# Peptides against a protein of PDB entry 1LOE: the designs that were tried, part 42

Target 1, 181 residues: chain A of PDB entry 1LOE
Amino acid sequence: TETTSFSITKFGPDQQNLIFQGDGYTTKERLTLTKAVRNTVGRALYSSPIHIWDSKTGNVANFVTSFTFVIDAPNSYNVADGFTFFIAPVDTKPQTGGGYLGVFNSKDYDKTSQTVAVEFDTFYNTAWDPSNGDRHIGIDVNSIKSINTKSWKLQNGKEANVVIAFNAATNVLTVSLTYPN
Target 2, 181 residues: chain A of PDB entry 1LOE as posed
Amino acid sequence: TETTSFSITKFGPDQQNLIFQGDGYTTKERLTLTKAVRNTVGRALYSSPIHIWDSKTGNVANFVTSFTFVIDAPNSYNVADGFTFFIAPVDTKPQTGGGYLGVFNSKDYDKTSQTVAVEFDTFYNTAWDPSNGDRHIGIDVNSIKSINTKSWALQNGKEANVVIAFNAATNVLTVSLTYPN

## One batch from the design tools (peptide; made by RFdiffusion4, then SolubleMPNN)

Design b2_p29_3_s4 (from b2_p29_3 with T1A E4N D7A K12T K17N F20L F28A)
Fold by OpenDDE base, seed 5:
Structure b2_p29_3_s4 (fold): chain B 181 residues (1-181), chain A 29 residues (1-29)
Amino acid sequence: as target 1 above (181 residues)
Amino acid sequence: ATYNLSATVDLTFLPENVRLGFSATTSAV
């Protein structure tokens, strides 16, 4: 199977390969998904669709994508709600805000969602998050309730380097987050 | 610090053509 790679190295206002939704926008320095206000949803999509699998052959693509994100919170003890990378239908629109991260609408499995997400969840929602209350990385399939999670310590204001890869031979999705130094 | 996570996912429930993206939300706490 083929391997598809994705990256964004420039985020100027004249960026032509991004679709902004909600409060998302760009500057010369960075992509900003949310305004510095409460109760917002912001998204940015790669404009080019990808052929992730083929129904005629049954083949599924391998892919690797990497990015760097920063969460800037005025109070490190009260950070809501989180950041996600997601895969969704080409006509996807912002979904429920808050703890649903603008990507899902339910903690129950919903096949009509047709969405896979990697969440970097900074706020504990008792209804679906791991009971230890830790901030965490999660892999989500058609639900905000993750199929697997990993406790994660947010470093407020620091760059987090992320690599997400899918191996079609094993159907394994992998996530790696690194804070340098 | 490095954090690793993995899971098995059958992606064939998705449309053949998809878009990748980023999302974030804020709320009062």
Scores: peptide ipSAE 0.767, ipTM 0.962, DockQ to the pose 0.893
Fold by OpenDDE base, seed 4:
Order: structure tokens, then C-alpha cells, then sequence
Structure b2_p29_3_s4 (fold): chain B 181 residues (1-181), chain A 29 residues (1-29)
């Protein structure tokens, strides 16, 4: 049966070759992470590693990344499970599916995960999501339970422009999602 | 519509070298 699909239609100017994992694949100017079937995990990694910090100097990189994604859901009232941007070890592999978004394995803090994610969560999981039940943007650190969230109204089939930036001087990660129209 | 979110994160718990990526999942609702 037809189900929700998650796609990236525009990459930032630093677009690189992709490593596909799970059900992720690409067509002309579109990266599709999920198949139109239930219970899938799809991922895509930029092939080039990023030196995010330096243990010798203690310096941490400033970075800005941007992309445009689209959620195509056959039923806008029932959209599962979500989409994430993540930072993880170079050898990262798909993790738990469903509400864990293929990135985490626990709602409890797990230092071994070594993963930071920005989630665009379309499905309410009672065990860890904000109690208001809203679809939301979240910042996740070694856990699917976000350290901060923002209610977000999904516009089905519309392109969402995302900018994610990290300021090393303040250690602040910022996320901006815009629906232009 | 624009949505903004921020959080303080000390990234030094990550490996020095990382990969950026995207992930999505589907399941029954």
C-alpha cells in the first residue's frame, strides 16, 4: 500500500557524493530515503568526512548546511515516522527504525551513540515526544528524546528549506525551517 | 512560515571525524 515518502530535492552548495544505506536512493535532482511501503529505513551520507573538531587544539568547527526536503504523505493526518539530519561516526550504520528514525536506539542518553541529529518528527511517540502531540522539530543528542523541540506544521508535498548552523564560540546549534509559500 | 529552534551542544563528544547524513523511516500508523 502507498505510504509516506521523504525526499531531499535540493542540497546545499557543498553537495557531495552520497553513500546510500537501507532503502535510500537517488533520481535526477531527488534523494528519496523511504520507499512507498511501511516499515522502511533509508539513509544517505555525504561521502566526505568532516573534521568537526580537533583534539590537539580543542578547536571546534563552525558550520552551516542547508537542504530542501519534501514529505509526500497519502494521508496528511497519518504521517510516520519522520526525517532527520544527523552527524555521526564515519562508519555509522542504520539504527532502529520507526520512531527512532533510523538514527538512535534508545530514549535514554547513550554516549556510545556519538550522534547528534535534527529531527523533523511527523509521528507522536508517547514515550519520548512532547506531550502536546504536535509534529515537531527536535535537536537530539545521543537519544531520540530531544533536548529541545519546536512545534511544526507539516505542509504535505511542499518544499521545506532548512538551514542548520553551529556556532563554536557559543556551542549553539540553530535550525531554521521555512516554507516559502 | 518559518520555524526556528536552537540548543547548546558540546560537540567534543563526537569523533573528530564524522559524516553528515539524512535518515527517514516509515511505519504503520
Amino acid sequence: as target 1 above (181 residues)
Amino acid sequence: ATYNLSATVDLTFLPENVRLGFSATTSAV
Scores: peptide ipSAE 0.774, ipTM 0.963, DockQ to the pose 0.673
Fold by OpenDDE base, seed 2:
Structure b2_p29_3_s4 (fold): chain B 181 residues (1-181), chain A 29 residues (1-29)
Amino acid sequence: as target 1 above (181 residues)
Amino acid sequence: ATYNLSATVDLTFLPENVRLGFSATTSAV
């Protein structure tokens, strides 16, 4: 049966080569992380590593990334499980599916994960998601349980423009999601 | 509609070199 699909229709500022993992793939039109099938994990990595910080100097990089994603859900009331942007070791591989979004394996803080994620979580998991049950944006550090969340109303089939920025001077990671209309 | 979220994160626990990526999942529901 047809299920939710997650796609990136634009990513920037410059397109790069991608490393596809799981069921992720690209066409001329979009990056498709999941097809409309059940029990899918799809990932795509920018092939070029980023020097995010320097252990010799202690300097941390500023960065800004942007992309546009679309969620297409045949059943707008049952949209699972979610979409993430993440920062991980260069050899990162797909992790637990479902509510772990293919990025994490536990709700407990796991330093060995070495992963930061921005989740766009469309499915409520009682064990770790905000108790209000809302779809939400979350910032995740070594855990699927977000360190901060923001309720978010999914617009099915609409392009969401996302900007994610990190300010090294303040150590603040900022997420902005906009539906233009 | 615009949604903003922020958090303080010390990235120095990451490897010096990382990759950025996207991930999505579906389930049986």
Scores: peptide ipSAE 0.769, ipTM 0.961, DockQ to the pose 0.676
Fold by OpenDDE base, seed 3:
Structure b2_p29_3_s4 (fold): chain B 181 residues (1-181), chain A 29 residues (1-29)
Amino acid sequence: as target 1 above (181 residues)
Amino acid sequence: ATYNLSATVDLTFLPENVRLGFSATTSAV
C-alpha cells in the first residue's frame, strides 16, 4: 500500500548544491525526500557548511532559512512518519528507524548526536509524542522527544511555507508554518 | 492557517561547523 511522499518544492537560498542521502533526489528544483513507498529514508544536505558558532569569541550566528513543502498521502488516514529540517555535524549520516525521522537513532536523549531538528511529525508515537495524539511541529535537541511542540493540522497535498529563524541574542529558535489557503 | 513555535536553544553544543538539511522517513508498515 502506498503511504506518504515528502517533497520540498522551494528551498533557499536559491541554487544551493545538495548532498543526497538515502532515496532523496531532485527534479526541476523539486526535492523529493521519499516516494509513497514503505520503509524509506531520504535526506538532502546543503553542501556548504555553516559556521554556526565560534569557540574563540563565543559568538553564535543568526540565521534564517525558508522552504515550501508538500506532504502527499494517497490514503489520508495512513500517513507516514514525517520529515525534519535539521542542523547536524558535517559528516552526518542517515539513521534507521522511521519513528526517528532519519535523524536520531534512539528514543532516548543522545548528546553525541549533536543535532537540532524541527520536526513535522505526521504519525503519533505513544512513547515520546505529545499525549494528545495530534500531528505536530516540534523542536528537537539531541532527542526525538521535543523540547516544545505545536499541534498542527496537515493539509494533504497542499504547499506549506516554512520560515525557521534563530536569534543569537536570545537563543530563540522560531518556526513559522503557513498554509496560504 | 499559520502555526508558530519557538524554543530556547543553546547551539554551542554543536560543532562550530555544521550542515543544514532535510530528512524524511516512511514506516515499514
Scores: peptide ipSAE 0.751, ipTM 0.948, DockQ to the pose 0.664

Design b2_p29_5_s1 (from b2_p29_5, 10 letters changed)
Fold by OpenDDE base, seed 1:
Structure b2_p29_5_s1 (fold): chain B 181 residues (1-181), chain A 29 residues (1-29)
Amino acid sequence: as target 1 above (181 residues)
Amino acid sequence: SQTYNLSTVIENFKDLLPDYVRLGFSATR
């Protein structure tokens, strides 16, 4: 099976092959997806398509992605809705903002979305989020309602190192988030 | 340091996605 990997180490203007959507942009060594204003959607896609599976052979690729993200908010208790890594069709466009994280449009399963996401959700939406109200990591498949979640404490303004891996043999998606000291 | 781990089986992964996809990031507020 094919193995795909990518990592995000630093950003700069015109430094990466990125497709910006909404309010996403780059500054020196940073990809910024939202401004400190309400009702914003910012996305950035890697321009190169990824061959996830081969329709001829049926083989599915393994993949590993690594990135570091920072959530900055003027108020640590009133942060953004969340940060999301996603896998979507090549022509994907921004979807519903707010609690839908710019990636989904419904809490109902929609196969036509063809989107898998890992959310780092910082805002509690009673309609679909875990009832404990915790900020959480979630794995989303064609719906903003996660198929699995893990409570997570945001460290505002701190770098979070993330590794996301998919094992095609087991169909297991693994997420690891670390705040190093 | 603080580490959080999460894993889950995604059934029928290849049926969820087209052959070619783009990877991306999104954030909202």
Scores: peptide ipSAE 0.699, ipTM 0.961, DockQ to the pose 0.868
Fold by OpenDDE base, seed 2:
Structure b2_p29_5_s1 (fold): chain B 181 residues (1-181), chain A 29 residues (1-29)
Amino acid sequence: as target 1 above (181 residues)
Amino acid sequence: SQTYNLSTVIENFKDLLPDYVRLGFSATR
């Protein structure tokens, strides 16, 4: 059986309550976002909203988040589309599956999406992914078509430690993924 | 170890997101 799973084993320093959407679920040790069948969307939201900016004062918040994820694709990597961290409105719901990673609905910029995502894309979609066909990390703003990407070599079954930070002074979003072993 | 870093400027960050957001994870296959 070709099974690919995306799981998160560590949620920063403090594990928060999660809102599960689609096929996402938890066990004692991990959050699993996929099930053993194709055409699935699994999501999980931190229950606590983040005040990312104040419309009254104009202040924008800095934030740093970290997590550890594992992609387990023992038989075929190409079955799965990818894993995504995202920032979205508090009432966000699963979006288009497949190559849209359950987060977006178009490769065209859509301001109404109000979503920023960091994708760990394991499937090459010719229509919007980097032409080199590499698995990649991407930063997405209101579109599945990344505004910036970096080739990434997936280590199957290995824990990837991720740190994502936004600096409000510079408006820079930074992603760091480390395979420690 | 192997580390991958990626950074980008997101212009008008405050204008593209609502005041309150949630962070989340998504995966598809």
Scores: peptide ipSAE 0.699, ipTM 0.961, DockQ to the pose 0.676
Fold by OpenDDE base, seed 5:
Structure b2_p29_5_s1 (fold): chain B 181 residues (1-181), chain A 29 residues (1-29)
Amino acid sequence: as target 1 above (181 residues)
Amino acid sequence: SQTYNLSTVIENFKDLLPDYVRLGFSATR
């Protein structure tokens, strides 16, 4: 069994409706995405669709979202694969587990995925992860192989405050992760 | 405190996604 857990302790507006997929569930305190079992995929979607762009007018929306997550990894030598924020089609379903984080199916670019993700990757996959082996934040576009990464030191059991923003004028996606203490 | 920042240009963003999307979270082990 696996003892690592991934939780969201703050997400979106209060009383946000969620669509649970796989092993994801809620308690009074948090949204938990994993069970203490290997080979699990847990997901949760905000129920309200976002109008990202209008194909008729060409207008693209700016957006900012924030959340707080906690990783509890009591065994540093037996670590889960990771946690991901993603943007996907409204009917998205869980994808390949393990190193694909339940969001992608290939390290090769696949336009049919129609998925953009921000990964908080806790496991080194030699086939696609940065060669330094560090845990990292990554921005993924239609592939589990990140288009950009940054080394990240996990603070076990502590809340990480995340802000993700997209600027439509520049097409820049920005990620900030802060451990307040 | 410790802060990590990462940004990147996503080329042709609107061509990647449908008009309507959902935001979500995923975790695996």
Scores: peptide ipSAE 0.702, ipTM 0.961, DockQ to the pose 0.673; fails the geometry check
Fold by OpenDDE base, seed 3:
Structure b2_p29_5_s1 (fold): chain B 181 residues (1-181), chain A 29 residues (1-29)
Amino acid sequence: as target 1 above (181 residues)
Amino acid sequence: SQTYNLSTVIENFKDLLPDYVRLGFSATR
């Protein structure tokens, strides 16, 4: 089975091929997805399409992606919605509904979305988030309502190292987030 | 250091996505 791996360590134009959407932009050193103003959506797509499954054989590719992110929040009670990694059709466009992280548009399952996401959610939405109110990592399939979640303690302003892997034989998606210090 | 792990089976993965996809990042405020 084919394995596709992406190691994203830099986001500058000369380092990564990105398609910017909404308010997303990059410098040589970092990718910025949001502005310091409310009601903004920022996205960046890896420009190269990925052949994730073969329609003739039915074979699905394994993949591993790694990246580092930083979330800056002024305080624990005044934060943005969060950060999301996603897999979507090549022509995917930003979504503007509040609380949907720029990726989804409903808490109801929508197969036409054709989107799988890993959310790092810093804002509690009572309508669909885990009832304990914790910030959390979530795996989302065609809905902002996660199929599985893990409580996560945000370390403000610190770099988080993330590895996301998919095993095609088992259909298991694995997420690992590490704060080195 | 502190590590968080999460894993889950995604049912019918190949039926969810088109054969070609893009990876992306998104954030909102």
Scores: peptide ipSAE 0.673, ipTM 0.957, DockQ to the pose 0.845

Design b2_p29_5_s2 (from b2_p29_5, 11 letters changed)
Fold by OpenDDE base, seed 5:
Structure b2_p29_5_s2 (fold): chain B 181 residues (1-181), chain A 29 residues (1-29)
Amino acid sequence: as target 1 above (181 residues)
Amino acid sequence: AQTYNLSTVIENIKDLLPDYVRLGFSATR
């Protein structure tokens, strides 16, 4: 294989309609977010908006989402930039590629981004990534520079089961990634 | 099985995000 690919093999509790952006597309087997070329951004949005808080009452919703992804890398030491789950305004469009993962435009906090992401970062960017150089899971708020990270060992070609949850009472966002085998 | 867990407190959602959002996936190379 000449290129790294990122795929979603399972998403949501039920199959949802998707809005494809950039180079994202579906096959009979999976959602694929990358093409076999450099400098690509592939995105897919769940078509249904989420009412995450009520502007009349101020109440904030709890939410849980789950998905399964696969990274196929031709070389374990030379892979693409990464894969990310994100929450953004309904009219969100692809942002800066490469190390910005198609979701952010700055390593500095930008409240106008209005974006929360969970990154599965496969490439070390010295300008903002943890200095140990490990591939990592990160929680990103309005910046590609994560507010928290966890070292993560990529299992090439294996399905990773992910659960992401938000607790409105505590404002805690949790991420769980499991390689079952 | 290998499991990785990460959690953090984030800003109040009502101050951070619009009331309606979309969830999505992105990948780059």
Scores: peptide ipSAE 0.737, ipTM 0.968, DockQ to the pose 0.664
Fold by OpenDDE base, seed 2:
Structure b2_p29_5_s2 (fold): chain B 181 residues (1-181), chain A 29 residues (1-29)
Amino acid sequence: as target 1 above (181 residues)
Amino acid sequence: AQTYNLSTVIENIKDLLPDYVRLGFSATR
């Protein structure tokens, strides 16, 4: 096919109920975030809110999440903009599509966004992406322009195991993506 | 296996995010 699809085949550590937004949907086998059409935003939220910090004590939580995703882009990987994991306010709604990945609205830092994301970016946007043009993993804070990036070679149709962790003591967000084979 | 690791220091969560958040996935075309 001429289309690129993003799917999540494994959720961790427990299967969660999902809130679907935009064109996202699920089957028994996988979560699919995109339809076979352009100009689409598909999102899915874990229904259970995360208490990421305690407003009474000021304590900030450590957290770890994991999932497995597959990108199917049989003809061209550059036909879709990308896939993103994000952390946002509980009432978050789809944001700007395309290169903004449905999560952000600006390349300028916007504190009101209150969003942290890990992008798996499959489309080069010259205005904000790393100049080498590589597909990349990025950590985004209140902006589609990543704070840090790492070149990433997409393995078409292969499961990528992802672990995302936050250390509250150091404020370090860590992303690990593994293709096991 | 092929592994990619990326880490960065972010702002204090208390200053960055509300106390309750949701985790999610998004994809665009």
Scores: peptide ipSAE 0.740, ipTM 0.969, DockQ to the pose 0.671
Fold by OpenDDE base, seed 3:
Structure b2_p29_5_s2 (fold): chain B 181 residues (1-181), chain A 29 residues (1-29)
Amino acid sequence: as target 1 above (181 residues)
Amino acid sequence: AQTYNLSTVIENIKDLLPDYVRLGFSATR
């Protein structure tokens, strides 16, 4: 089967393969998705559409993507909502509902959303997050309420290396997050 | 090094997503 690979190793102001939405922008050093101001949404899309399945044959591609992210949340009682990787229709637009990470708009399953996401959630929403209140990695399908989660200890200001892979034969989505140091 | 792994079975991609998609990143405050 076909395998699609997407790797982001550098962000800069001359980035030609990103579409910025909301408050997202780049500097020489990093992609910044949010400003210091509350109630903001920032997104960046890989500009090239991905052919994730073939409408003529029904064949679904395997894919692997990797990236590095940093979250600065030094105050455990005054944090942002988190960071999200997502797969969505080419005309996807930012969502503004609080707690929905700029990607979803409901805790109820909505197939019309056509969105799969991996959340790195730093804010506990009692209505849908795991009851232990832990920061967590979540896999989200058409809903902010994750179908599976894992507790995650954020290392403030540290680079996290992420690999996300999908196996089309098994329909298994895997997430690996590593703090190298 | 500290590593976290998570995996799950999801619905068939062809039932979830259009044939052409975009990958993206999002964050909110």
Scores: peptide ipSAE 0.711, ipTM 0.964, DockQ to the pose 0.821
Fold by OpenDDE base, seed 1:
Structure b2_p29_5_s2 (fold): chain B 181 residues (1-181), chain A 29 residues (1-29)
Amino acid sequence: as target 1 above (181 residues)
Amino acid sequence: AQTYNLSTVIENIKDLLPDYVRLGFSATR
């Protein structure tokens, strides 16, 4: 299988290789997904579709992507619902906001969603989040209810370097988040 | 530095996703 690498360059106000949805926008080389107000959904899609598997051969690609994100919140104990990386159909549109992170619509598994997400969840939703109430990294498949999670301590305003990789031979998705400083 | 690692087996991609997808980012508040 082939390996596909995804790189996110620095963004600017005139970014053309992103599709902005909801309140997402770019300014000063930053991608800003939400406003500092409640009830916002902000998304940005890489404009180029990714050929993740070949319908003729059935071959599935390995992929690796990396990005850096920052969460800035006026209140360190109320830092929005979360930030999410996702893979979805090319015509994907914003989904339910709040605890559904703009990516899903239910905690029930929905195969028609065809969405995989890595959530960096900053708000505890009793109905589906880990019972310890920790902020967490989660891997989500067709549901906001993560199939696996890891407790994560948010460093507000700090850059988090993330690497996400998929191994097609093992079907393993890996996530690494590093605060370098 | 503080590093967090997470991994899991997911469904076969060909059964889970369409052959063409888009990558994206989302945040809500």
Scores: peptide ipSAE 0.738, ipTM 0.968, DockQ to the pose 0.846

Design b2_p29_5_s3 (from b2_p29_5, 10 letters changed)
Fold by OpenDDE base, seed 5:
Structure b2_p29_5_s3 (fold): chain B 181 residues (1-181), chain A 29 residues (1-29)
Amino acid sequence: as target 1 above (181 residues)
Amino acid sequence: AQTYNLSTVIENIKDLLPENVRLGFSATR
């Protein structure tokens, strides 16, 4: 391909209808979130909202979600900004592109964002990314500056199986990424 | 196989998110 592409090849556990935003589109094989140009934001939302907590009872839900993504980068030394999973208000719209991954607008904490994200960041942004410059997985809360990160080695063109879970009793968000081969 | 695990405590969901949310994916270049 001419430029880096980000695709989701599998959804789970049950595939839902998708709401496409920006430059995201589907083929028979995959959901592609980017087009072959710079300054692109592509998003896709599961159409069904999740009632993640209830104001009347005070209950907070546990949840687990899984998906498989592929990054196709024609040049491993010149890769796009990144891919992210996020949780946001039902009427969420694309946010700032580039290093903000289309999900955030600031490196400073912004409670009005009401967004939690798991980033798979392929580009080093000096202003907020870990100083070692590694590609990384990050957990982001109301800011593109991750509250926790882990170095991650991209396997170009390979499927990455991801499981993301939230435990309401402990407020712990967990991420597992596996390259099976 | 190569596996990467990451976990962290986040804010209480009821203080952080609205009652109803959507899950999504985003990518940028």
Scores: peptide ipSAE 0.743, ipTM 0.969, DockQ to the pose 0.664; fails the geometry check
Fold by OpenDDE base, seed 3:
Structure b2_p29_5_s3 (fold): chain B 181 residues (1-181), chain A 29 residues (1-29)
Amino acid sequence: as target 1 above (181 residues)
Amino acid sequence: AQTYNLSTVIENIKDLLPENVRLGFSATR
């Protein structure tokens, strides 16, 4: 039986308590977001909220986060929909529809979503993904349709080290993904 | 080693997100 899984094997910079949603669960070694059954959504939130900006002062925070993930897919050409890191309101809930990666519900811009995501998209959706059909890294703002993308070669079963940073002075969000070996 | 970099300017955070947010991971199949 074919089983595709998404796992987070390292959290950074500090270990955090997690809030699990959908099919997400953890062991001492890793966070697993999916199970063998299709049409599933698995999520995990860092339990501690982040005060990312302050309405009284107008200040906006810089932030840097890092993690390591692994995609295990028995067939590199028949994989699941994808994995995503996201920033959302504290009461965020899983969204339905595999193509929306569990965080969005439309290809149309919806400011009420209040969600920013970095997708690691392993499935080509003709309605909104880059036309070259490549697996890709995307930056998503209030829509599953990325505002910017980068073609990405999945290395099945290998750890990918990710660093995501936001610079408040420039409003630049930066993503770096490295396969060390 | 293989490295991929992506960066973009996004909307002002104060116009985009609430003051308090959570970070998370999500996956679907």
Scores: peptide ipSAE 0.726, ipTM 0.966, DockQ to the pose 0.659
Fold by OpenDDE base, seed 2:
Structure b2_p29_5_s3 (fold): chain B 181 residues (1-181), chain A 29 residues (1-29)
Amino acid sequence: as target 1 above (181 residues)
Amino acid sequence: AQTYNLSTVIENIKDLLPENVRLGFSATR
């Protein structure tokens, strides 16, 4: 391709129906979240809701999800803001684009967002990103400003296998990204 | 292979999210 694109080539553990929002779409081979133009927001939701906690019992669920994504940036990564996994209310809609990754609207904590995200951030936003300017993985809670980050070296065109898990007993959200080769 | 791990404690889910949520992906340019 001529432009940066974000694609998911594998998602699991089971293939699910998807709800597409914005510019997200599917081909036979992959889920693509961006068009070949700037200023796009592409989202895809697993259609099946997760009952993450239960008000009757007070129980909170553990969950694990996995997917494989590819970033293709033949010219420059600087034109793409990033890719993110998120957890949000069932009726979630695309939010602010650009550096807000289509998931958030503020760098200030906003509990009404009710959104947790794992960002794979490819663009340095001075206002909220780690000052070292590295591409990074971040965990975001109700804000585009990550509560924790890790520098990440993007491998262009390579499949990244991601596992995201939440442990309800400890409230720990864990992200693992692996480039197998 | 190269692996990146990141973990953090988040707020109690009961206080953070509604009972029913969806998982999703988003990308912007």
Scores: peptide ipSAE 0.744, ipTM 0.969, DockQ to the pose 0.664
Fold by OpenDDE base, seed 1:
Order: C-alpha cells, then structure tokens, then sequence
Structure b2_p29_5_s3 (fold): chain B 181 residues (1-181), chain A 29 residues (1-29)
C-alpha cells in the first residue's frame, strides 16, 4: 500500500479529552491523524487550555510534555508530508495541508499565526526544508520554515518517545526523540 | 537506542503566543 499513517500511541501522564479536527480519530489503542487518502489533514487538540503566561504578573510558565508516536509507511516514506506537535491559540483550526502540515500557511514569518510547532517532517519541500533533503525534526515559529532542524532517521513502524520542554527563564525549547529499541 | 536532540531559543512567549493556548497534533499527506 501507498498509505502512510501517523499515530499517537501514548500520551503524557495527563492525558486529556481530545478535540478532533479534520480526519483525526481515535481507537481504543491509538490516535490516528491521517486516513488512507491523499490530501488529508488530521488534527487532535488537548481539550484543556494551558495558561502559558499571565498578563497581570508577566510570568511565563515552564512546561514539559511527552508522547509516543508511530509512523507506519510503505518503503516510499515521502508519500506523506509529516507529523507535528504544536502550540496555538485555543480556537485554532486546521491550516494549510500538505507540506504546511495543517499548522501553517506560509514559509514567510507571520506573527499573527501565534503558533509554535515541532515537526517530524517526512517529505522534502524544496522551498523551505533543509537542502540536504533529510527527514528531520524541526522547530517552527510562525512559519513552516524551521528556525532549527535536526536530521532524523525514521524507523518505520517503531514507537518514538518524544519529550518537549520549554524553559521560560532561557526561552529555550528542547525536543528529544528516542527510539528505545 | 537512538536519540535525537534539538534545542533552540525562541521568541519571548508573551510576545509570541496568547495567554491561553492548546497543545495538539497534526499530520498531513
């Protein structure tokens, strides 16, 4: 088959109710974000908002989140565009599909997007991806063009454990992806 | 085990995001 699927098999310890958007759905065992057709956008949001900073005090929160995902793909992994974790306004809706991963609408910086994403990009888009063509992890701020990337070798069908943390004192966002086996 | 680490300084959150946000996942093909 030419179908690539993206699934979340484990959520953090504070698994919450999910808001499904587009083609995202859940089973007893996993969240699946894509269906078996092209031009699909699947999203799932944790229902509970996070108060990430406070205008009265000026304080900014630290946060850590973790999840486990699986990509099931044929030999041609590039049949799908990618998987993304994101932080966005509470009323966020699916954005442009394809290489924009359903999260952004442009490679140009757009402050009104108010979106930070960690992409696990499985498809090389010449217009904005690293020129080496590698699958990669990227940190995206208000643009699909990553501000930083790391080459990443996809292990098909294997669980990847991800930890994403933000340190408010340093403004550093960290991503760790581990294939334990 | 194979581990990949990536970190970067981002913009001040108060300038970047609204006070209240949601976390989510997205995938496309």
Amino acid sequence: as target 1 above (181 residues)
Amino acid sequence: AQTYNLSTVIENIKDLLPENVRLGFSATR
Scores: peptide ipSAE 0.749, ipTM 0.970, DockQ to the pose 0.664

